# Designs tried in a protein design run: peptides against a protein of PDB entry 1LOE. Part 38

Target 1, 181 residues: chain A of PDB entry 1LOE
Amino acid sequence: TETTSFSITKFGPDQQNLIFQGDGYTTKERLTLTKAVRNTVGRALYSSPIHIWDSKTGNVANFVTSFTFVIDAPNSYNVADGFTFFIAPVDTKPQTGGGYLGVFNSKDYDKTSQTVAVEFDTFYNTAWDPSNGDRHIGIDVNSIKSINTKSWKLQNGKEANVVIAFNAATNVLTVSLTYPN
Target 2, 181 residues: chain A of PDB entry 1LOE as posed
Amino acid sequence: TETTSFSITKFGPDQQNLIFQGDGYTTKERLTLTKAVRNTVGRALYSSPIHIWDSKTGNVANFVTSFTFVIDAPNSYNVADGFTFFIAPVDTKPQTGGGYLGVFNSKDYDKTSQTVAVEFDTFYNTAWDPSNGDRHIGIDVNSIKSINTKSWALQNGKEANVVIAFNAATNVLTVSLTYPN

## One batch from the design tools (peptide; made by RFdiffusion4, then SolubleMPNN)

Design b2_p13_4_s2 (from b2_p13_4 with H3N A5S G7S)
Fold by OpenDDE base, seed 1:
Structure b2_p13_4_s2 (fold): chain B 181 residues (1-181), chain A 13 residues (1-13)
Amino acid sequence: as target 1 above (181 residues)
Amino acid sequence: YLNSSGSFGIGYY
């Protein structure tokens, strides 16, 4: 059995295990993906690809990831499009910005994307988001239109703890978010 | 509305 793991407990200005794309960068303690400015896309990638798919057997690996993120908008009513965690093919580049979160290019299912994402979506896009207009967590497979969503109340400027787990045997992705502070 | 987004990802094969 092959196992791959990594952890980043503190970000620094010389973070060699990250690939920065768009406006993403690090300070002494934080990975900053965006600032409160218009029309930007900030991305960061773990610098080493991971082996998830076995081309011979078709098997997909189990995985668990946990992280903390902060959305720090100018105020709770004037936010951007949100934060997204994604898994995409090697050499992935920023995609369409804005409501597409820099990860997707279509609201229609596009198998060529080969991308799975968990969105923490702070902006209501009428074309694909849940009609109640709530900020939400979404699971996205090859489309910005989530296959499943759950309402989420943003605590602006607060640290959110996230756990994402995938069970390959059941093909179930689980997402949990808490505000412990 | 800022029309901006941040994302963190992992490449796979």
Scores: peptide ipSAE 0.692, ipTM 0.956, DockQ to the pose 0.899
Fold by OpenDDE base, seed 5:
Structure b2_p13_4_s2 (fold): chain B 181 residues (1-181), chain A 13 residues (1-13)
Amino acid sequence: as target 1 above (181 residues)
Amino acid sequence: YLNSSGSFGIGYY
């Protein structure tokens, strides 16, 4: 079977393999999706779409992605909504901001969204987030209301290593997050 | 509350 892969270790000012959307940009060799600015939706896309769905068979490809992210939350009274990894149809554009993470538009299941996301959610939205109010990891399918969540303890300013894998045979998406340092 | 978020995505077909 065909395999497509990519890796980005340093982010330059003219990163050709990224499509910047909203307020996302690169600085100091890092992809910066948000800064301490209100009402921003920072997005970036890998510039080339990937072939996941086989129209002949209807099968979905396996995939694995790994990345490192840092959330620097300087205070508890100026909280942002978090970080999200997503897979969406080609030509995807920023969606509703804030608690919808720029990826979704509703808490109701909407199959036309055709979007799967893994959220690292730092803000409790009463209308759809787990009632315990914890920061959490969520798996979102066509809705900002996660199909599954797990509490996550943010280590402020530290690098989190994430691995997301999808097994098409079992239809299982796995997410792991570790703080190695 | 900043009302701000970041996301990284991949388009698929």
Scores: peptide ipSAE 0.745, ipTM 0.966, DockQ to the pose 0.870
Fold by OpenDDE base, seed 4:
Structure b2_p13_4_s2 (fold): chain B 181 residues (1-181), chain A 13 residues (1-13)
Amino acid sequence: as target 1 above (181 residues)
Amino acid sequence: YLNSSGSFGIGYY
């Protein structure tokens, strides 16, 4: 079985293995996806596509990804929509912003999206988010309306460690988030 | 409300 992996520990001003989309950029060795300003959609892509789908058999490869992210909300009254990790077809471009997280365009299931995402959602959208209004982690398959969610307590300005693993044999995606410090 | 989001992704085939 072939294995493909990549790792980025620090981000430089000329990060050649990233494709910046929308308002995303690097500064101070960090990837900045959005600033505390209105109406931004910041995205970044790993520059090389990965082979995870076997069109002949329909099988999907196992994968594990880990990363750290920081959400820094300087103003409690000006909340943004959150952070999202996603896998999408090659040549993917930013989609609808705001509550759609720049990744989706509908709350209805749309198989043409061919997108799976893990959202770390900081804004309650009445039309599709859990009714308790909590910040939450969601697993999104071809829709901004998550197939599963779990309440998540944001620690403002702190690094969250995330591990996302997919087991192809069981078709189970697992997500873990911890604040180690 | 900022109406802003960030995302990181990987293209697949």
Scores: peptide ipSAE 0.739, ipTM 0.966, DockQ to the pose 0.868
Fold by OpenDDE base, seed 2:
Structure b2_p13_4_s2 (fold): chain B 181 residues (1-181), chain A 13 residues (1-13)
Amino acid sequence: as target 1 above (181 residues)
Amino acid sequence: YLNSSGSFGIGYY
């Protein structure tokens, strides 16, 4: 069994293993994907693709990813759509539209996108988000409309630790979010 | 509403 891994502890101004897209940039050792500016979409792509799909069998490899993120949303008036982690084909292109999380390009299911995303959604988009209006974590498969969601209580300005794991044998994706401090 | 978001991704093959 072969394992490929990478880790980024601090983000520098010349982070060579990232492709910065849209309004994404690094500052103060952090990757800044949004800065509370209207109609901005920040994106970063790991510079090297990873082999997780067997084209012959269609099987997907196990994978685990972990990261820490901070969202500052001190008021309910100027709210952004949040943040998403995604896995997409190597030729993935940055998308516009904050509500589509910079990953999708319409509200419709699109099998051809072959994209899986985990969203940390801070804004209720009535057309596709859970009707309870809660901030939520969602699992998105080829669609901005999540196949599963869970309410998430945002702690402003605090670091959230996330672990995303996929078990290929069971075809189960798990997402955990904790605020350790 | 800002209509803004961020994303981090990995390409796969």
Scores: peptide ipSAE 0.775, ipTM 0.970, DockQ to the pose 0.842

Design b2_p13_4_s3 (from b2_p13_4, 4 letters changed)
Fold by OpenDDE base, seed 1:
Structure b2_p13_4_s3 (fold): chain B 181 residues (1-181), chain A 13 residues (1-13)
Amino acid sequence: as target 1 above (181 residues)
Amino acid sequence: FLNSSGSFGIGYY
């Protein structure tokens, strides 16, 4: 089997391995996906597509990804819609913004989306989010309506460490988030 | 309320 990996430990103004979409950009230290303004969709793509699906056998590769993200809202009560990690077809473009996180277009299952996402959702959308209104981590498959969710307490301005792993043999996706001290 | 979102993604084939 072949293994593909990449690591970005420092972001710079000339980040050649990223494709910026919408309002996403880099500073000398950070990839900035949004600012504290209304109605923005910031996306960044790793510039090289990865081979995950074997069209001949239908097999899907195992993968593990880890990253650190920061949600830095003006205050803990005035946050945006959240942050999302996603895997989508190579020619993916920004989708519907707001509660759809720039990744999906429907709360109904749409197989043509061919998109899997892990959302770190900071805003309660009554039409599809868990009824308890908690900020949450969600696993989204071809829909903004998560197939599974877990409540998550946002620590505004703090770095969250995330690990996402997919086991193709068991068809299980795992997500972990920690705020290290 | 801020109606904004950020995302990071990987393209696949």
Scores: peptide ipSAE 0.601, ipTM 0.917, DockQ to the pose 0.879
Fold by OpenDDE base, seed 5:
Structure b2_p13_4_s3 (fold): chain B 181 residues (1-181), chain A 13 residues (1-13)
Amino acid sequence: as target 1 above (181 residues)
Amino acid sequence: FLNSSGSFGIGYY
């Protein structure tokens, strides 16, 4: 059984295990994916692809990731679209920005996307987001329209701890978010 | 709205 793992605690200007795409960059030991600037798509990829799909058996590997992120969006008039963790085919490039989070191109299910994402969505897009308009966590499979969502109360400027786990045996993806402070 | 987003991902095969 093949196992791949990595950990990044601080981000340097020449972070070799990251591929910066779009407007993503590092500053003050932090990975900055969004700026208070219009029409930006900040992405970063782990520099090495992972073997998660076995074409011979059709099996998908178990997967666990944890990270901490901060969103500071005090201005309700100029809000960004949010943050997304995603798994996509090798050589993935930024996709449609804005409400598509730089990861998807359609609300219609498209298996050719071959992309799974967990969104932390801070902007209500009428066409696909939950009708209550809440900020939310969503699980996205081959579409920006989430297969499942849960309301999420953003704490501005606070560190959110996230754990995402996929169990291949049960085909269940779990997401947890906590504000420990 | 800013029309801006951030994402972190992993490529797979």
Scores: peptide ipSAE 0.657, ipTM 0.941, DockQ to the pose 0.848
Fold by OpenDDE base, seed 3:
Structure b2_p13_4_s3 (fold): chain B 181 residues (1-181), chain A 13 residues (1-13)
Amino acid sequence: as target 1 above (181 residues)
Amino acid sequence: FLNSSGSFGIGYY
């Protein structure tokens, strides 16, 4: 077996292991993906691809990732679409349209996307989001329309700790979000 | 709506 890992605890102005896409940038040792400015889609991509799919054996690797993020959205007025973590083919390109979280481009399932994302969605899009209108965590597979969602109560301006784990043997993706303090 | 979002990702092969 083989394990690949990386960690980024501070983000500098010249972060060589990140590919900045769209309007993403670093400031004050933080990765700033959007300031909730109209028509702003910010992405950052880890510069080295990860070997997850073994084309010879068909095996898929396990993975675990953890991160902390902050969203400032005190109300539902003038609110951005949220934040998402994604895993996509090496040649992935940023997508326009904030509602698609900079990752997808359709609510229809498209296997050619080969993209899995975990969204932390702060804006209700009638066409694809859960009908209750709640802010939510979603698991997205090849579509902006999540295959599974859970209501999420945003604590405005607080640091959210996230852990995402994939078990290849069971084909189960787990997501946890906590506000430690 | 602002039509804005942020994302962080990893490329795979």
Scores: peptide ipSAE 0.687, ipTM 0.948, DockQ to the pose 0.824
Fold by OpenDDE base, seed 4:
Structure b2_p13_4_s3 (fold): chain B 181 residues (1-181), chain A 13 residues (1-13)
Amino acid sequence: as target 1 above (181 residues)
Amino acid sequence: FLNSSGSFGIGYY
């Protein structure tokens, strides 16, 4: 079975295996995707595409990804829109910002997007987010309106450990988030 | 609100 893997433990200014898009950059060994300022869309891509779709059979590969992210919210009542991990076609570019997280353009299902995302959403958008207004984790398939969500309590400035696993046989995507420290 | 977001992604084929 073909296996492709990569790991980035520290980020440097000469990070050659990343493609920076929008306002994303590296500093102090961190990948910074969002500044605490208005109207930014920060993205970064792993520089090499991965083979997960078999066009002949239509099969999707199993995959597991893990990462750590930090959200610093200078004002608990005036936060950004959140962080998103996504898988998209190789030529993907930043999409609509704000509540669309720079990944989608519509709350309506758009198969042409060909994008799957896991959102860690810190801003309540009335038009598509869960009505309870909670910060939440969402699984997004070709739409900013998540197919499934779960409430998530942000720990400001703390490292969140995330594991995302996809089982192709069962077609189940699993997301776990922990604050170990 | 800040109207700002960050994302990390992987291109696929």
Scores: peptide ipSAE 0.636, ipTM 0.934, DockQ to the pose 0.902

Design b2_p13_6_s1 (from b2_p13_6, 5 letters changed)
Fold by OpenDDE base, seed 3:
Structure b2_p13_6_s1 (fold): chain B 181 residues (1-181), chain A 13 residues (1-13)
Amino acid sequence: as target 1 above (181 residues)
Amino acid sequence: GYMRIGFSATRSV
């Protein structure tokens, strides 16, 4: 077996192990993905490709990732779309379609995208989001239309702790979000 | 197979 791990506790101005795309950048030791203006996309990729599955055996890797984030959204009337943690092909590029979080470009399932995302969605899109209109966490497989969602009560400006784990044996992805303070 | 991981965000309106 083989294990790959990394940790970034502080994001610096010369973070060479990240590939910045669109408007993504670092400031005050934080990764900042978008500006408070319309029609923006920001992404940051870990520069080293990750060995997700064995090309010879087909065995898929287990993984665990954790991060903290802050969203400033005091109301739902002037808010961005949210953000994702995602896994995509090595040559992945930012997508500019509205409401697709910079990762997808359709609500229809598209196997060729080969992209999985966990979304933290703050904007209600009638065409694909849960009908209750709640801000939500979603698991997205090759589509912005989540295969599963759960309502999430955003605490404005507060740090949220996230843990995402994948068990290859059971093919189960788990997501947890807490506000410790 | 190899993939890249990352974060992405947008503001549409």
Scores: peptide ipSAE 0.744, ipTM 0.966, DockQ to the pose 0.828
Fold by OpenDDE base, seed 2:
Structure b2_p13_6_s1 (fold): chain B 181 residues (1-181), chain A 13 residues (1-13)
Amino acid sequence: as target 1 above (181 residues)
Amino acid sequence: GYMRIGFSATRSV
């Protein structure tokens, strides 16, 4: 079975294996996606396309990804929207619609977007987010309106470890988030 | 089929 793997432990100033979009950039060995400025979007794509689907067999690949993130959100009323790990068509472009995390452009299901995202959502959008208003992890398929969510208690400024795994045989995507420290 | 993976974040307000 063919396997593609990569790892970026430190993000350098000349990270050639990333495609930066919007306001995304690297600094202090970290990928920075957002600025403390309203109406901004920042993205970074792995430069090499990933072979997700076998055209001969129709089989979808299994995958496991892990990353560490930090969110600085000292209060709940002055926060950014959150961020996503996403998979999208090769020519994906940043989306500027507010609240759509730069990935989607509607709360309506749109299969033509061909985009799947795991959201770490820190801003309550009454039109599509869980009614309890909690910060949450969501699975987004072709829409910002998650097909499944789980409440997540953000630890301000702390490093969170995330593991996302997809099992093609069961068609199940799993997300785990831990604060090791 | 090929796709790209990445990270995306926004601040709307």
Scores: peptide ipSAE 0.753, ipTM 0.967, DockQ to the pose 0.840
Fold by OpenDDE base, seed 4:
Structure b2_p13_6_s1 (fold): chain B 181 residues (1-181), chain A 13 residues (1-13)
Amino acid sequence: as target 1 above (181 residues)
Amino acid sequence: GYMRIGFSATRSV
């Protein structure tokens, strides 16, 4: 079975295996996606394309990814808009900001997006987010309107550990988030 | 088929 893997524990100023987009950059060994200003969008892509599916058979690969992220907002009661892990076409560029998280452009299903995302959404957008208004984790397929969500309590400034796994045989994507400290 | 993985974030407040 073909297997590929990579790991980045610390981010340096010459991180050649990342493609920075928008306001994304590295500082103090951290990947920082947004500037400390309003109306910012930042992304970072792993530079090497990932073999996600077999073009001949259409079979999708299994994958597991883990990462740690921090949201550090000056006001823990007013945080927007969120953080996203995504898989997109190799030539993907930043999309709509704000509630679209820089990944999507519509709440309507758009297959041309060819983008799957796991969102960690800190801001309630009435038009597409769960009606309870909770911050949430969402699985997004070609739309900012998640196909599934679960309430998530942000711990401002704390490191969240995330594991995302996809089982191709069952077509199930699993997301786990913990605050270990 | 090949794709890229990445992270994205936005701030509006």
Scores: peptide ipSAE 0.771, ipTM 0.970, DockQ to the pose 0.899
Fold by OpenDDE base, seed 1:
Structure b2_p13_6_s1 (fold): chain B 181 residues (1-181), chain A 13 residues (1-13)
Amino acid sequence: as target 1 above (181 residues)
Amino acid sequence: GYMRIGFSATRSV
């Protein structure tokens, strides 16, 4: 088997291994996805395509990814809409903003999306989010309506450590989030 | 098959 890995600990002003989309940019060694204005979408893609499955056998790769993120909202009681890690077709472009997180266009299952996401959703959308209204982590497959969710308490302005792992043998995706600070 | 990984965020407020 082959293994592909990468690590970015500091983000520079000319980050050649990232494709910036929408309002995504780097500043002060941080990747910043949104601007300090309303109704923005920002994305950043790793420039190198990832070999997710074997075209001959159909076998899907195992993977583990870890990252740190910060949501810094001016008002911790009114935060919209959220942050996502996603895997999408190589030519992926920003999708619908707002509650669709710039990744999806529908709450209905759409296989043509070919997109899997882990959402860190800060805003309650009555049409598809869990009815308890909690901020939550969700696993999204070809739809903004998560196949599974878990409540998550946002610590505004604090660094969250995330680990996402996929076991191809069991077809299980696990997500862990901690606030170590 | 090949795909790209990335991050996305939206701000509405």
Scores: peptide ipSAE 0.765, ipTM 0.969, DockQ to the pose 0.912

Design b2_p13_6_s2 (from b2_p13_6, 5 letters changed)
Fold by OpenDDE base, seed 3:
Formats: C-alpha cells, sequence, structure tokens
Structure b2_p13_6_s2 (fold): chain B 181 residues (1-181), chain A 13 residues (1-13)
C-alpha cells in the first residue's frame, strides 16, 4: 500500500504547491477564491497530482481531507454562488458557465468531465438546486446537479470546519460540517 | 490514474 499526505495550515503569498487559476489568490494567510464582483471565477489546485486509482488493478484509494472556510454573506439578495472542494483531471481548467461553481458546465451528467465535487452552495439555481431553496451541501458527480444534498445553515462570517472522507470499499463519500465557535 | 485536488468558487451575479 501507499499513502500520500499534505497539509497547509497557512497560505502564503508564494505558495508554490498551489496552482492558482482565475482570480484565486492568497491574502492574510487565507486562500481567497473570488472577489465581490459579478462574473468571476477563482480556483486553486494542489500542484502535485494525486494517485487516485491504480491503473493496473483498478483499485481506488481511500482519502480524508479537512479544511476550514469563511463565507461573508449577510443576506441572500447579494451573494456569490458558493464554493467547492473538487477532484478533477490533472489538466483541469476553470469553467465560466454561470452557476456551475467554476467546475462544471452542465446540469446533465457528463462522464467525460471525470470530476467529483463537494459544493457549499449559497445561491439558489431553480434549474438544478433543491426546490426548498435552502443553502446546501451537495455531492456532485460529473454534473452541477448534485446526486445528494443536505440543507446547511450558513453562519455569516464564522469559521466552519469540514471533513470529507471517501471509503473505496463501500464507495461512500461522507461530508461533515460544524461551527465550533 | 492521477487527478488534482482543488477549491473553486464563482460569483455569477
Amino acid sequence: as target 1 above (181 residues)
Amino acid sequence: GYMRLGFSATRSV
């Protein structure tokens, strides 16, 4: 077996193990993905490719990731789309389609995208989001239309702790979000 | 196969 791990506790101005795309950048030791202006996309990729599955045996890796985030969105009338943690092909590029969080470009399932994302969605898109209109966490497989969602009560400006785990044996992805303070 | 991990965000309106 093989294990790969990494940790970034503080994001610096010269973070060479990240690939910044679009408007993504670091400031005050935080990764900042978007500006408060319309029609923006920001992304950051871990620079080293990750061995997700064995090409010879087909075995898929387990993984666990954790991070903290802050969203400033005091109301739902002037808010961005949200953000994702995602896994994509090594040559992945920002997507500019509206409402697709910079990762996808269709609500239709597209196997060729080879992309999985966990979305933290703050903007209601009638065409694909849960009909209750709640801000939500979603699991997205090759589509912006989540295969599963759960309502999430955003605490404005507060740090949220997230843990995402994948069990390859059961093919189950779990997401946990808490506000510790 | 190899993939990359990342974060992404947008503001459409």
Scores: peptide ipSAE 0.725, ipTM 0.962, DockQ to the pose 0.829
Fold by OpenDDE base, seed 4:
Structure b2_p13_6_s2 (fold): chain B 181 residues (1-181), chain A 13 residues (1-13)
Amino acid sequence: as target 1 above (181 residues)
Amino acid sequence: GYMRLGFSATRSV
């Protein structure tokens, strides 16, 4: 079975295996996606394309990814808009900001985006977010309107550990988030 | 098919 893997524990100033987009950059060994200003969008892509599916058979690969992220907002009661892990076409560029998280452009299903995302959404957008208004984790397929969500309590400034796994045989994507400290 | 993995974030407040 074909297997590929990578790991980045610390981010350096010459991180050649990342493609920075928008306001994304590295500082103090951290990947920082947004600037400390309003109306910012930042992304970072792993530079090497990943073989996600077999073009001949259509079979999708199993994968597991883990990462740690921090949201550090000056006001823990007013945080927007969120953080996202995504898989997109190799030539993907930043999309709509704000509630679209820089990943999507519509709440309507748009197969042309060819993008799957796991969102960690800190801001309630009435038009597409769960009606309870909770911050949430969402699975997004070609739309900012998640196909599934679960309430998530942000711990401002704390490191969240995330594991995302996809089982191709069952077509199930699993997301786990913990605050270990 | 090949895709890229990435992270994204936005701030509006």
Scores: peptide ipSAE 0.765, ipTM 0.969, DockQ to the pose 0.903
Fold by OpenDDE base, seed 1:
Structure b2_p13_6_s2 (fold): chain B 181 residues (1-181), chain A 13 residues (1-13)
Amino acid sequence: as target 1 above (181 residues)
Amino acid sequence: GYMRLGFSATRSV
């Protein structure tokens, strides 16, 4: 088997291995996805396509990814809409903003999306989010309506460590989030 | 098949 890996510990002003979309940019060695204005969408793609499955056998790759993120909202009691890690077609472009997180266009399952996301959702959308209204981590497959969710308490302005792992043999995706600071 | 990894965020407020 082959293994592909990459690591970005510092983000420079000319980050050649990222494709910036919408309002995404780098500043002070940070990747910043949104601007300090209302109704913005920002995305950043790793420029190199990833070999996710074997076209001949259909076998899907195992993968592990880890990252640190910060949500820094001016008002911790009113935060919208969230942050996502996603896997999408190579020519993916920003999708619907707001509660769709710039990744999806529908709450209904749409196989043509070909997109899987792990959402860190800070805003309750009554049409598809868990009814308890909690901020949550969700696993999204071709829909903004998560196939599974778990409540998550946002620590505004704090660094969260995330590990996402996929086991192809069991078809299980695991997500771990901690606030070590 | 090949795909791209990415991050996305939205701000509405």
Scores: peptide ipSAE 0.761, ipTM 0.969, DockQ to the pose 0.915
Fold by OpenDDE base, seed 2:
Structure b2_p13_6_s2 (fold): chain B 181 residues (1-181), chain A 13 residues (1-13)
Amino acid sequence: as target 1 above (181 residues)
Amino acid sequence: GYMRLGFSATRSV
């Protein structure tokens, strides 16, 4: 079984294995996706395409990814829209900003998107987000409207450790988020 | 089939 693995422990100014899109950039060994300004979209793609499924058999690969992120949101009423991890076509470009998280363009299911995302949503969009208004983790398939969500309590400025795993045999995607400190 | 992995973040206001 073919396995592809990569790790980026520190982000440098010449991070050649990343494709920066929008306002995304690296500084102080961190990948910064958004600036403290309005109307911004920042993305970063791993430069090498990932073999997700076998074209001959149609078998989908299992995968596990882990990362750490920090969200600074000292004011509950002045927060960004959110952060996402996503898998998209190789030629993916920034999509609609704001509540669409730069990854989707509609709340309606659109198979042409060919995009799956795990959202860490910090802004309540009444049109598609869970009615309780909680910040949440969501699984998005071809739509900004999550197929499943779970409330998440953001710890301002703290590092969140995330693990995302996909089991092809069961077709189950699992997401875990912890604040170790 | 091949895809790309990525991160995205947005801020509207």
Scores: peptide ipSAE 0.701, ipTM 0.957, DockQ to the pose 0.887

